# Ledger of designs, part 114: peptides against a protein of PDB entry 5YCA

Target 1, 132 residues: chain A of PDB entry 5YCA
Amino acid sequence: RSLPAERNPLYKDDTLDHTPLIPKCRAQVIEFPDGPATFVRLKCTNPESKVPHFLMRMAKDSSISATSMFRSAFPKATQEEEDLEMRWIRDNLNPIEDKRVAGLWVPPADALALAKDYSMTPFINALLEASS

## One batch from the design tools (peptide; made by RFdiffusion4, then SolubleMPNN)

Design b2_p24_6_s2 (from b2_p24_6, 13 letters changed)
Fold by OpenDDE base, seed 5:
Structure b2_p24_6_s2 (fold): chain B 132 residues (1-132), chain A 24 residues (1-24)
Amino acid sequence: as target 1 above (132 residues)
Amino acid sequence: SLEEEIEKLREKMREAIENGELFE
């Protein structure tokens, strides 16, 4: 499939050691009408624009927000490009849509597949290994 | 309506979590 032409320079090297990123993750409990849920986020700052994006994980089932990954990886993408990728994810992976949160959330294996496509493997590995 | 405004607020909260913006 086609992805946006310009990728966040933060992800220029997909082979870097992920372990230094683990302590940069932060967990927070969010209260919902049906009970609390813990989320983990990793701040990812574009080294050129200095604009941050957050990668998101649900602690309970380790689901990762594919939408957050896409937005971080492709900061200049149009809404149409995002919509096309989300449709691809829906058709080819195993995303869930949770009523409590927006976007498409994928299991760890799918997240790592996307990470390879987006050159984000170290960041997703760190997010998955972070404590909650 | 009030119902519509509440739903809009709920949607904003859902999006805030997706983008990691609900964290303090």
Scores: peptide ipSAE 0.361, ipTM 0.803, DockQ to the pose 0.310
Fold by OpenDDE base, seed 3:
Structure b2_p24_6_s2 (fold): chain B 132 residues (1-132), chain A 24 residues (1-24)
Amino acid sequence: as target 1 above (132 residues)
Amino acid sequence: SLEEEIEKLREKMREAIENGELFE
């Protein structure tokens, strides 16, 4: 597959220690008709544009929003590029689609695979290890 | 229709969670 040409400069180094990012994660309970669910988010700000994106995790099963990862990693991606990547994820990983939330959510192992592709490994590790 | 508008609101909320905007 082909990923967008320009990546968020925040992710220029995939080898950074993730532990300092863990305390930056925040958990919140969201009420749904079927009951409450806890989500964990990590704010990721593009150091050049100063535009923030949030990486999202479902606390219960540690599913990570692949869509949020893509949007954070590739801020100048077209909708077509996003659609192509989401289709690739659907075909090659094990995403879940939850009616309560948008996007494709993937289990931790798949999230880390994507993180490697997007150069986001420290951030996804931190998100997965954060308490909820 | 009302049903369509409700669905639009639900979709916006679903997207807000995905983007972490509901936390702001």
Scores: peptide ipSAE 0.353, ipTM 0.801, DockQ to the pose 0.319
Fold by OpenDDE base, seed 1:
Structure b2_p24_6_s2 (fold): chain B 132 residues (1-132), chain A 24 residues (1-24)
Amino acid sequence: as target 1 above (132 residues)
Amino acid sequence: SLEEEIEKLREKMREAIENGELFE
């Protein structure tokens, strides 16, 4: 597959220690018609543009929003590029589509595979290890 | 219709969660 050419400079080094990012994550309970669910988010700010994106995890099963990852990693991606990547994820990984939230959500192992592709490994590790 | 407007609001909520925008 072809990923967008320009990546968020926040992710220039995929080998950094993730542990300092863990306490930066925040959990919040959201009420739905069928009951509450907890989500964990990590604020990721592009150091050049200063535009923030949030990486998202469902606390209960640790599903990670692949869409949030893609949008953070590739801030200049076109809609076509995003659509192509989401199709690739559907075809090659194990995404979940939940009626309560938008986008594709993937299990931890798949999230880490994507993180390697997007150079986001420390951030996804931190998000997965954060308390909820 | 009212039902359509409610559904639009629900969709906005779904997207806001994906983007982490419903947090305090």
Scores: peptide ipSAE 0.359, ipTM 0.802, DockQ to the pose 0.311
Fold by OpenDDE base, seed 4:
Structure b2_p24_6_s2 (fold): chain B 132 residues (1-132), chain A 24 residues (1-24)
Amino acid sequence: as target 1 above (132 residues)
Amino acid sequence: SLEEEIEKLREKMREAIENGELFE
């Protein structure tokens, strides 16, 4: 597959220590018709454009929004590029499509695989280790 | 229609969660 050419400069170094990012994560309970669910988010700001994107985790099963990852990593990607990557994820990983939320959500192992591809490993590790 | 508007609202909520925008 082909990933977008320009990547968020926030992710220039995939080897950074993730522990300082853990306390930056925030958890919140969201009410749904069939009951409450807790989500964890991590604010990721592009150091050049100053535009933030949020990485998202379902607290209970630690599913990570692959869509949020892609949008943060490749802020200049076209919709076609996003669609292509989401199709790749659907075909090669085991994403969950939850009716309560949009996007493709992947288990921790798959999230870390994507993180490696997107150079986001410290951020995904922090998101996974954050309390809920 | 009302049904369409409700569906649009539901979709916006779903997207807001995905993008982390439904947090206080």
Scores: peptide ipSAE 0.357, ipTM 0.801, DockQ to the pose 0.300

Design b2_p24_6_s3 (from b2_p24_6, 14 letters changed)
Fold by OpenDDE base, seed 1:
Structure b2_p24_6_s3 (fold): chain B 132 residues (1-132), chain A 24 residues (1-24)
Amino acid sequence: as target 1 above (132 residues)
Amino acid sequence: SMEEEIEKAREKMREAIENGELFE
């Protein structure tokens, strides 16, 4: 498949050690009518534009927001490009069903597959390994 | 209602994803 042409320069090196990023993650508990749920977030700042984006994980099942990954990786992507990628994810991966969350979320293995495609493996590894 | 509260949380999350800010 085709991905947007310009990628966030933060992700220029997919081989970096992820361990220094682990303590940068932060957990947040959100109260829902059916009980609390914890989300883990990692701030990712574009070194050129200085615009931050937060990668997001559901702590319990380690589902990752594919939407957050895409928007962080491709800051100049059009809505059409995002829609095409999200459709590809729906057709080829295993997005979860959860009415409590917005955007498209995928299980850890799928997140790592996307991370490889988006060249952001260290960041997703850190997000997945962070305590909640 | 429960559904309304879920939708409120969902909207906050959507906003956070879209603008890169923290959600609460």
Scores: peptide ipSAE 0.272, ipTM 0.798, DockQ to the pose 0.809
Fold by OpenDDE base, seed 4:
Structure b2_p24_6_s3 (fold): chain B 132 residues (1-132), chain A 24 residues (1-24)
Amino acid sequence: as target 1 above (132 residues)
Amino acid sequence: SMEEEIEKAREKMREAIENGELFE
């Protein structure tokens, strides 16, 4: 597959230590008709544009929003590029089915695979290790 | 309805993903 040409400069080094990012994560409880659900989020600010994005994890099963990852990693991507990547994820990984959430979400192992592709491994590791 | 309430929550989440803002 082909990923967008320009990547968020925040992710220039995929080998950085993730531990300093762990305490930057925050939990948020959302009330649904069938009960509350906790999401963990990590604010990721593009150092050039200063535009922030939030990476998101479902606390219960540690599923991570692939949509949020893609949009953070490729802030100048077209909708068509995003659609192509989401289709690739559906065809090659194991996205979850949850009617409560928007976007495409994947299990931790798949999230780490995507993180490698997007050069954002430290951020996903931190998000996965953060408490909720 | 319950379905409508879930959809409202999904929409807020969708907006948060799109613009980087917090959702609830």
Scores: peptide ipSAE 0.256, ipTM 0.791, DockQ to the pose 0.826; fails the geometry check
Fold by OpenDDE base, seed 3:
Structure b2_p24_6_s3 (fold): chain B 132 residues (1-132), chain A 24 residues (1-24)
Amino acid sequence: as target 1 above (132 residues)
Amino acid sequence: SMEEEIEKAREKMREAIENGELFE
């Protein structure tokens, strides 16, 4: 597949230690019609543009928003490029089915696979290890 | 209806993702 050419400079080094990022995660309880659900969030700021994105994990099953990952990793991507990647994820990975949330969410193993592709491994590891 | 409320929450989540932030 073809990923966008320009990547967020925040992710220039995929080999960094993730542990310093763990305390930066925050848990949040969100009320839905069928009950509360806890999300873990990690603020990721593009050091060049200063635009932040929040990576998101469902605390209970550790599903992670692939949509948020993509938008953080590729800040100049077009909607068409995003659509193509989301289709690839649907066809090649195992996105979850949850009527409460929008965008595409994937289980931990898939999130780590995407993290490798997007050079986001430390950030996804931290998000997965953070308490809720 | 409950389904309508779920859709509203889903739409709010969509907006949050588009803005790079989870809704409050």
Scores: peptide ipSAE 0.210, ipTM 0.778, DockQ to the pose 0.802
Fold by OpenDDE base, seed 5:
Structure b2_p24_6_s3 (fold): chain B 132 residues (1-132), chain A 24 residues (1-24)
Amino acid sequence: as target 1 above (132 residues)
Amino acid sequence: SMEEEIEKAREKMREAIENGELFE
């Protein structure tokens, strides 16, 4: 597959210690007809553009929003590039089926595989280890 | 309906992913 050419400079070093990012995560509860669900969010600010994006985890099963990862990693990507990557994820990984959430979400192991591809490993590790 | 309420929540989440704002 072909990923977008330009990556968010926030992710220039995939080997950074993730532990300082853990306390930066925040939990948010959303009410649904079948009950509340907690999401954990990590603010990721592009150091050049100063535009923030939020990486998102569903607290209960630790599923991660692949959409949020892609949008943060590739801020100049076209919708076509995003669609191609999401199709690749559907064909090669194990995205979840949950009618409550928007975008494409993947289990922790798949999220870490994507994190390696996107150079986001410290951020995904922190998001997964944060308390809810 | 329940389906409409879920769709509203999905829309808020989609907007949050796209623009970085908090969702309710």
Scores: peptide ipSAE 0.275, ipTM 0.798, DockQ to the pose 0.798; fails the geometry check

Design b2_p24_6_s4 (from b2_p24_6, 11 letters changed)
Fold by OpenDDE base, seed 1:
Structure b2_p24_6_s4 (fold): chain B 132 residues (1-132), chain A 24 residues (1-24)
Amino acid sequence: as target 1 above (132 residues)
Amino acid sequence: SLEEKIEEARKKFAEAVRNGELFE
């Protein structure tokens, strides 16, 4: 498939050790009408534009927001490009559904597959290994 | 209803994520 041409320079090296990123993650309990849920996030700042994006994980089942990954990886992507990628994910991976949250969320294995595609492997590994 | 409350929470969550204020 085709991905956006320009990628966040934060992700120029997919071979970095992820362990230093683990303590950068933060967990928070959010109250929903049907009960509490814990989320873990990792702040990822584009070193050139200084614009931050937050990678997000549901603590309970370790689902990762593919939407947040895409938006962080491809800051200049059009809505059409995002829509095409999200459709590809729906058709080729195993996204979960959760009425409480927006975006497209995927299991850990799928998140790591996307991370490889987006050159985000260290960041997703850290997010998955962080305590909640 | 519970369903309506969940939808409202969903909207608030989405807005918080977009604004980067979810964990503020």
Scores: peptide ipSAE 0.341, ipTM 0.826, DockQ to the pose 0.593
Fold by OpenDDE base, seed 4:
Structure b2_p24_6_s4 (fold): chain B 132 residues (1-132), chain A 24 residues (1-24)
Amino acid sequence: as target 1 above (132 residues)
Amino acid sequence: SLEEKIEEARKKFAEAVRNGELFE
């Protein structure tokens, strides 16, 4: 597969210590028609454009939004590039389906695999370790 | 119907994520 050419400069170093990011995460209970669910988010701001993206985790099963990861990592990606990557994820990883939320969600192991590809490992580790 | 309510919630969630408003 081909990932977009330009990556968010926030992710220039995949080896950074993730622990300072843990307290930056926030949990929130969201009411859905079929009941409540808790999500954990981490605000990630592009240091050049100042545009924020929120990485998302479902507290119950620790599923991570691959869509949010991709959009944060590749701020100039086209819709076609996103669609191509999401299809790759469906074909090669183990995404879950949740009718309540949009985007493609993956289990922790897959999220960490994507994090390596997107150079987001510290941020995904922090998101996974944060309390809910 | 419940299905319609869930779909509506799904759209609202997606919009909130795009706009960064979900966790305000």
Scores: peptide ipSAE 0.341, ipTM 0.825, DockQ to the pose 0.595
Fold by OpenDDE base, seed 3:
Structure b2_p24_6_s4 (fold): chain B 132 residues (1-132), chain A 24 residues (1-24)
Amino acid sequence: as target 1 above (132 residues)
Amino acid sequence: SLEEKIEEARKKFAEAVRNGELFE
């Protein structure tokens, strides 16, 4: 696979301590036709463009949106680059299906693998450890 | 139907995420 060349400068250092990010996470209950579901989110703002993205965890099984991770990590990526990465994830990781939500969601271990590739480890660790 | 409502909700969810409005 070929990841986009330019990465969000927010993720320039993958070795930072994640614990200060934990209290930045927020839980939110969303009402769906078949019942409520809780999500945990972390607002990630590009320090240069000031454009925010929200990393998301499904509280029930701790699945994390790989799509949101990719879009946050690579703000200048083309749709073709995103499609290529999502196909790679389907072929090499263990994404889940959820009829209620869009995007590609992966279990915690896979999310951390992607986080390493995208230089987002502190943010994903914080998202996973936050209370729901 | 419930199935239709779920699909509509999914589309709305996707749109909200794209627009940055869901979790702001």
Scores: peptide ipSAE 0.333, ipTM 0.822, DockQ to the pose 0.567
Fold by OpenDDE base, seed 5:
Structure b2_p24_6_s4 (fold): chain B 132 residues (1-132), chain A 24 residues (1-24)
Amino acid sequence: as target 1 above (132 residues)
Amino acid sequence: SLEEKIEEARKKFAEAVRNGELFE
């Protein structure tokens, strides 16, 4: 696979301590037709463009939105590049199916694998450790 | 139907994520 050439400068250092990011996470209950679900989000702002993206965790099973990770990591990615990566994830990782939410969601271990690829390890660790 | 309502909610969720409206 070919990841986009330019990565969000927020993720320039994959070795940073994640613990300061934990209190920056927030939980939110979203009402769906079949009942409520809690999500945890972490606001990630591109320091150059100032555009924020939210990384997202499903509280119940700790699934992480791979789509949100990709969009945050690669702010200039094309839709084709995103589609290619999502297909790769489907073929190589273990995405879940949830009809209530858009995007491609993966279990924690897969999220951390992607985080390594996207240089987002501290942020995903924080997102996973945050309370809901 | 419930299925239709869930699909509508899914679409709204997607739009909210894209527009940065969720969690703000």
Scores: peptide ipSAE 0.344, ipTM 0.825, DockQ to the pose 0.615

Design b2_p24_7_s1 (from b2_p24_7, 8 letters changed)
Fold by OpenDDE base, seed 2:
Structure b2_p24_7_s1 (fold): chain B 132 residues (1-132), chain A 24 residues (1-24)
Amino acid sequence: as target 1 above (132 residues)
Amino acid sequence: MAAAEREAAEENMKRILAQFEEAE
């Protein structure tokens, strides 16, 4: 697969300590017709453009939004590039399309695999360790 | 997923993101 050429400079160093990011995560209860669900979010702001994206985890099963990861990592990606990556995820990982919330949601192991590809490992580690 | 289900999920995502931003 071909990932977009330009990556969010926030993710320039995949080896950074993730622990300072843990307290930046926030748990939030979201109401749905079938009941509430808790999400853990991490606001990630591109230091150059100042545009934020939220990384997010479903608290119950620790699923991570791969779509949100991609959009945060590759702010200049085309829709075609996103579609191609989402197809790759469907073909190579174990994504779930949740009926309540859009995007591809992947289990922790898959999220960490993507994080390595997107240079987001500290952020995903923090998101996974944060309390809900 | 059906098209209508995907659309509903997209709308929910927008709502959730708005709530996240409001809470920050």
Scores: peptide ipSAE 0.713, ipTM 0.939, DockQ to the pose 0.841
Fold by OpenDDE base, seed 1:
Structure b2_p24_7_s1 (fold): chain B 132 residues (1-132), chain A 24 residues (1-24)
Amino acid sequence: as target 1 above (132 residues)
Amino acid sequence: MAAAEREAAEENMKRILAQFEEAE
């Protein structure tokens, strides 16, 4: 598949130690009509544009928002490029569409596969290891 | 998902992100 040409410079090095990122993760309870749900978040700021994006994990099943990963990794991607990648994820991985929160949510193994593709491995490792 | 469900889920995501930003 083809990914967008320009990537967030925050993810220039996929081999960085993820340990310092773990304490930057935060757990937060979100209220829904059917009851509360806990999310783990990691604020990721583009060092050039200073635009932040949140990476997100559902505490219940450790699902990661692939949509949020993509938007953080490729801040200049078109809607068409995003749609194409989301289609690829549907066809090749095991995404879940949660009725409460938008985007494609993928299990940890799939998240790590995407992280490798997006050069986000340290960030996803930290997000997965953080406590909820 | 139905269109209405998707829209609701998108609004929830916006709300969640706003809460994240407020907490940071």
Scores: peptide ipSAE 0.712, ipTM 0.938, DockQ to the pose 0.841
Fold by OpenDDE base, seed 4:
Structure b2_p24_7_s1 (fold): chain B 132 residues (1-132), chain A 24 residues (1-24)
Amino acid sequence: as target 1 above (132 residues)
Amino acid sequence: MAAAEREAAEENMKRILAQFEEAE
């Protein structure tokens, strides 16, 4: 598959130590009609545009929002490019579409596979290891 | 998922992101 040409410069080095990012993650309880759910978030700011995106993990099952990963990694991607990638994820990984929260949510192993593709490995490792 | 369900999920995501930003 092909990914968007321009990547968020925040992710220029996929080999960085992830441990300094762990304390930057935050757990937050979100209320839903059927009860509360805890999310772990990591605010990722593009150093050039200063536009932030949140990486997100559902605390209970450790699923990661692949959609949020893509949007953070590829800030200039078109909707068509996103749709193409989301289709690839559906066809090649194990995403879940949660009825409460939008996007494709993938298990940790799939998240790390995507992280390698998007050059986000330190950030996803930190997100997965952070306390909830 | 039905279209209406997806729309509701999108609205929830917007709400969640707003709450995240507010808490930062």
Scores: peptide ipSAE 0.712, ipTM 0.938, DockQ to the pose 0.825
Fold by OpenDDE base, seed 3:
Structure b2_p24_7_s1 (fold): chain B 132 residues (1-132), chain A 24 residues (1-24)
Amino acid sequence: as target 1 above (132 residues)
Amino acid sequence: MAAAEREAAEENMKRILAQFEEAE
């Protein structure tokens, strides 16, 4: 597959220690008609554009939003490029489409596989290790 | 998923992101 050419400079080094990012994660309860759900979020700001994106995990099953990962990693991606990647994820990983929250949500192992591809490993490790 | 369910999920995502931003 072909990923977008321009990547968020926040993710320039995939080998950095993730532990300093853990305390930057925040747990937040969101209310839904069928009951509350807890999400763990990490605010990731592009150091050049100053545009923030949230990485997010469902606390209950540790699913990570692959869609949010992609949008954070590739801020100039076209909708066509995103659609292509989401199709690849459907075909090669184990995503779920949650009825409550949009996007493709993937289990931890798949999230780490994507993180490697997107150069986001420290951020996803931190998100997975953070308390909920 | 049904179209109505997808729309609801998208609206929820917008709401969630807004709440995240407010909490930061």
Scores: peptide ipSAE 0.712, ipTM 0.938, DockQ to the pose 0.852

Design b2_p24_7_s2 (from b2_p24_7, 10 letters changed)
Fold by OpenDDE base, seed 5:
Structure b2_p24_7_s2 (fold): chain B 132 residues (1-132), chain A 24 residues (1-24)
Amino acid sequence: as target 1 above (132 residues)
Amino acid sequence: SAAAEKEAAERNMERILKAFEEAE
């Protein structure tokens, strides 16, 4: 597959220690029409554009939003590029398309696989290790 | 319907993002 050419400079080094990022994660209860659910979030700001994106994990089953990962990693990607990547994820990984919350949600192992592809390993490790 | 469920799921994601932004 072909990923977008321009990547968020925040993810320039995939080998950094993730532990300093853990305390930056936050657990938050979100109220939906049919009830509450807890998410763990990590605010990731592009150091050049200063535009933030949120990485997010469902506390209940540790699923991580692949859609949010992609949008954070490739903030200038086209919708077509995103659609192609989401199709690739469906075909090659084990995503869950949640009926209540949009996007593709992947289990931790798949999230780490994507993190390697997107150069986001420290951030996803931190997100997975953070308390909920 | 499937379309209605998809729209509701999208609204819920927007709700999440708004809540995150307000909390940071």
Scores: peptide ipSAE 0.721, ipTM 0.938, DockQ to the pose 0.895
Fold by OpenDDE base, seed 1:
Structure b2_p24_7_s2 (fold): chain B 132 residues (1-132), chain A 24 residues (1-24)
Amino acid sequence: as target 1 above (132 residues)
Amino acid sequence: SAAAEKEAAERNMERILKAFEEAE
């Protein structure tokens, strides 16, 4: 598959130590119409544009939003490029389609595979290691 | 319906993001 050409400069180095990012993760209970659910979030700010994106993990099953990963990694991606990648994820990984929350949610192993592709490994490692 | 559920799921994601922003 082809990924967007321009990547968030925050993710320029996939080999950085993830441990400093762990304390920056936060667990938060979100109230939905059908009841509460806990998420772990990590605020990721593009150092050039100063635009933040949140990476997020469901506490219940440790699923991570692949959609949020993609949008953070590729801030100038078109909707068509996103759709193409989401289709690739459906065809090649094991996403969970949650009926309550939009986007493609993937298990930890798949999240790490995507992280490697998006050069986000430290951030996803931190997100997975953080407590909920 | 599937369409209604999709809309609700999108609203829930927006709710999550808003809550995250308010907490930071």
Scores: peptide ipSAE 0.721, ipTM 0.938, DockQ to the pose 0.903
Fold by OpenDDE base, seed 4:
Structure b2_p24_7_s2 (fold): chain B 132 residues (1-132), chain A 24 residues (1-24)
Amino acid sequence: as target 1 above (132 residues)
Amino acid sequence: SAAAEKEAAERNMERILKAFEEAE
């Protein structure tokens, strides 16, 4: 597969210690029409553009939004590039397309595999280890 | 319908993101 050429400079170093990011994660209950659900979020701000994106984990099953990971990692990606990557994820990993919440949600192991590809391992490690 | 469910799921994601932004 071909990932977008330009990556969020926030993720320039995949080898950083993730532990300082853990306390930056926040658990939050979201009220949906059919009831509440808890998510863990991590605000990730592009240091150049100052545009934030949220990484997010479903508290119940620890699924992580691959869509949000991609959008954070590749701020200048086209919709076509995103669609290509999401298709790759469907074909090569074990995503869940949740009927209630949009995007591809992947289990922790798959999230870490993607994190390596996107150079955002510390952020996903922190998100997975944070309390809910 | 599938289309209606997809739209609802997208609205729910927007709700999540809005809630995150308001809480930060």
Scores: peptide ipSAE 0.720, ipTM 0.938, DockQ to the pose 0.899
Fold by OpenDDE base, seed 3:
Structure b2_p24_7_s2 (fold): chain B 132 residues (1-132), chain A 24 residues (1-24)
Amino acid sequence: as target 1 above (132 residues)
Amino acid sequence: SAAAEKEAAERNMERILKAFEEAE
Protein backbone atom coordinates (compact mmCIF):
# COMPACT_ATOMS: atom_id res chain seq x y z
CA ARG B 1 0.00 0.00 0.00
CA SER B 2 0.95 3.63 -0.44
CA LEU B 3 0.56 5.93 2.53
CA PRO B 4 0.39 9.70 2.01
CA ALA B 5 3.73 11.44 1.61
CA GLU B 6 3.27 14.10 4.28
CA ARG B 7 2.80 13.12 7.90
CA ASN B 8 1.76 15.22 10.88
CA PRO B 9 5.01 16.46 12.47
CA LEU B 10 3.52 15.64 15.87
CA TYR B 11 4.43 12.03 15.09
CA LYS B 12 8.05 12.57 14.08
CA ASP B 13 9.42 10.24 16.79
CA ASP B 14 7.76 6.88 17.32
CA THR B 15 10.13 5.91 20.14
CA LEU B 16 9.06 8.49 22.71
CA ASP B 17 7.87 7.44 26.15
CA HIS B 18 4.08 7.23 26.13
CA THR B 19 3.52 7.55 29.87
CA PRO B 20 3.35 11.37 29.93
CA LEU B 21 0.46 11.18 27.49
CA ILE B 22 -1.69 8.95 29.68
CA PRO B 23 -2.94 11.72 31.98
CA LYS B 24 -3.81 13.78 28.91
CA CYS B 25 -6.43 11.24 27.93
CA ARG B 26 -10.00 11.90 29.03
CA ALA B 27 -12.98 9.64 29.48
CA GLN B 28 -16.29 11.09 28.38
CA VAL B 29 -19.85 9.85 28.28
CA ILE B 30 -21.60 10.72 25.04
CA GLU B 31 -25.38 10.81 24.88
CA PHE B 32 -26.80 9.22 21.75
CA PRO B 33 -30.44 8.86 20.77
CA ASP B 34 -30.22 5.17 21.67
CA GLY B 35 -28.45 5.80 24.96
CA PRO B 36 -25.08 6.73 26.44
CA ALA B 37 -21.65 5.38 25.54
CA THR B 38 -18.24 6.10 27.04
CA PHE B 39 -15.22 7.08 24.97
CA VAL B 40 -11.63 7.84 25.87
CA ARG B 41 -10.17 10.72 23.87
CA LEU B 42 -6.72 12.20 23.30
CA LYS B 43 -6.42 15.62 21.72
CA CYS B 44 -3.55 15.71 19.24
CA THR B 45 -2.59 19.09 17.83
CA ASN B 46 -0.43 19.51 14.75
CA PRO B 47 2.40 21.74 15.98
CA GLU B 48 2.69 23.52 12.64
CA SER B 49 -0.90 24.03 11.53
CA LYS B 50 -2.31 24.11 15.08
CA VAL B 51 -5.21 21.97 13.88
CA PRO B 52 -6.36 19.46 16.49
CA HIS B 53 -7.57 15.93 15.93
CA PHE B 54 -8.99 13.56 18.49
CA LEU B 55 -7.84 10.00 18.84
CA MET B 56 -10.55 7.93 20.42
CA ARG B 57 -11.26 4.58 22.03
CA MET B 58 -14.58 2.95 22.81
CA ALA B 59 -14.55 2.12 26.50
CA LYS B 60 -16.72 -0.96 26.13
CA ASP B 61 -14.46 -3.01 23.85
CA SER B 62 -11.29 -0.87 23.62
CA SER B 63 -11.75 -0.40 19.87
CA ILE B 64 -9.75 2.47 18.39
CA SER B 65 -10.91 4.64 15.50
CA ALA B 66 -8.54 3.88 12.63
CA THR B 67 -10.20 6.62 10.62
CA SER B 68 -9.29 9.20 13.24
CA MET B 69 -5.75 7.85 13.42
CA PHE B 70 -5.32 8.21 9.68
CA ARG B 71 -6.77 11.69 9.53
CA SER B 72 -4.54 12.84 12.37
CA ALA B 73 -1.42 11.25 10.90
CA PHE B 74 -1.98 12.47 7.35
CA PRO B 75 -3.61 15.90 7.40
CA LYS B 76 -3.14 16.49 3.66
CA ALA B 77 -4.35 13.09 2.51
CA THR B 78 -6.90 12.91 -0.26
CA GLN B 79 -10.16 11.06 0.08
CA GLU B 80 -8.82 8.52 -2.39
CA GLU B 81 -5.78 7.88 -0.21
CA GLU B 82 -7.99 7.43 2.83
CA ASP B 83 -10.29 5.07 0.97
CA LEU B 84 -7.31 3.03 -0.17
CA GLU B 85 -5.97 2.71 3.36
CA MET B 86 -9.36 1.83 4.82
CA ARG B 87 -9.68 -0.87 2.18
CA TRP B 88 -6.25 -2.19 3.12
CA ILE B 89 -7.30 -2.30 6.76
CA ARG B 90 -10.42 -4.25 5.87
CA ASP B 91 -8.37 -6.73 3.87
CA ASN B 92 -5.45 -7.18 6.25
CA LEU B 93 -6.66 -6.44 9.79
CA ASN B 94 -9.80 -7.09 11.81
CA PRO B 95 -11.80 -3.87 11.82
CA ILE B 96 -15.37 -3.39 12.92
CA GLU B 97 -17.75 -1.11 11.08
CA ASP B 98 -19.95 -0.07 13.96
CA LYS B 99 -23.53 0.60 12.94
CA ARG B 100 -23.91 3.35 15.52
CA VAL B 101 -20.68 5.31 15.00
CA ALA B 102 -19.01 6.03 11.66
CA GLY B 103 -15.48 5.02 10.66
CA LEU B 104 -13.41 1.86 10.98
CA TRP B 105 -12.80 0.71 14.53
CA VAL B 106 -9.98 -1.73 15.19
CA PRO B 107 -9.04 -3.84 18.21
CA PRO B 108 -6.00 -2.87 20.32
CA ALA B 109 -3.53 -5.16 18.53
CA ASP B 110 -4.54 -3.79 15.15
CA ALA B 111 -4.42 -0.24 16.46
CA LEU B 112 -0.83 -0.80 17.54
CA ALA B 113 0.04 -2.24 14.15
CA LEU B 114 -1.37 0.85 12.48
CA ALA B 115 0.34 3.07 15.02
CA LYS B 116 3.67 1.62 13.98
CA ASP B 117 2.90 2.31 10.34
CA TYR B 118 1.77 5.87 11.11
CA SER B 119 4.52 6.55 13.68
CA MET B 120 1.91 7.04 16.43
CA THR B 121 2.95 4.30 18.87
CA PRO B 122 3.30 6.49 21.99
CA PHE B 123 -0.10 8.05 21.44
CA ILE B 124 -1.92 4.79 20.90
CA ASN B 125 -0.19 3.15 23.85
CA ALA B 126 -1.31 6.02 26.05
CA LEU B 127 -4.84 5.87 24.72
CA LEU B 128 -5.03 2.14 25.40
CA GLU B 129 -3.61 2.39 28.92
CA ALA B 130 -5.78 5.29 30.03
CA SER B 131 -8.67 4.50 32.35
CA SER B 132 -12.27 4.85 31.28
CA SER A 1 -32.52 1.11 5.84
CA ALA A 2 -28.79 0.80 5.37
CA ALA A 3 -28.60 4.35 4.05
CA ALA A 4 -30.49 5.70 7.04
CA GLU A 5 -28.24 3.80 9.44
CA LYS A 6 -25.14 5.12 7.71
CA GLU A 7 -26.40 8.67 7.99
CA ALA A 8 -27.25 8.16 11.65
CA ALA A 9 -23.77 6.78 12.29
CA GLU A 10 -22.23 9.84 10.69
CA ARG A 11 -24.40 12.12 12.79
CA ASN A 12 -23.31 10.25 15.89
CA MET A 13 -19.65 10.74 15.02
CA GLU A 14 -20.30 14.44 14.60
CA ARG A 15 -21.98 14.44 17.99
CA ILE A 16 -18.92 12.79 19.52
CA LEU A 17 -16.52 15.29 18.00
CA LYS A 18 -18.64 18.24 19.06
CA ALA A 19 -18.83 16.90 22.60
CA PHE A 20 -15.06 16.40 22.67
CA GLU A 21 -14.43 19.93 21.48
CA GLU A 22 -16.82 21.40 24.01
CA ALA A 23 -15.18 19.48 26.84
CA GLU A 24 -11.61 20.51 25.95
Scores: peptide ipSAE 0.721, ipTM 0.938, DockQ to the pose 0.892

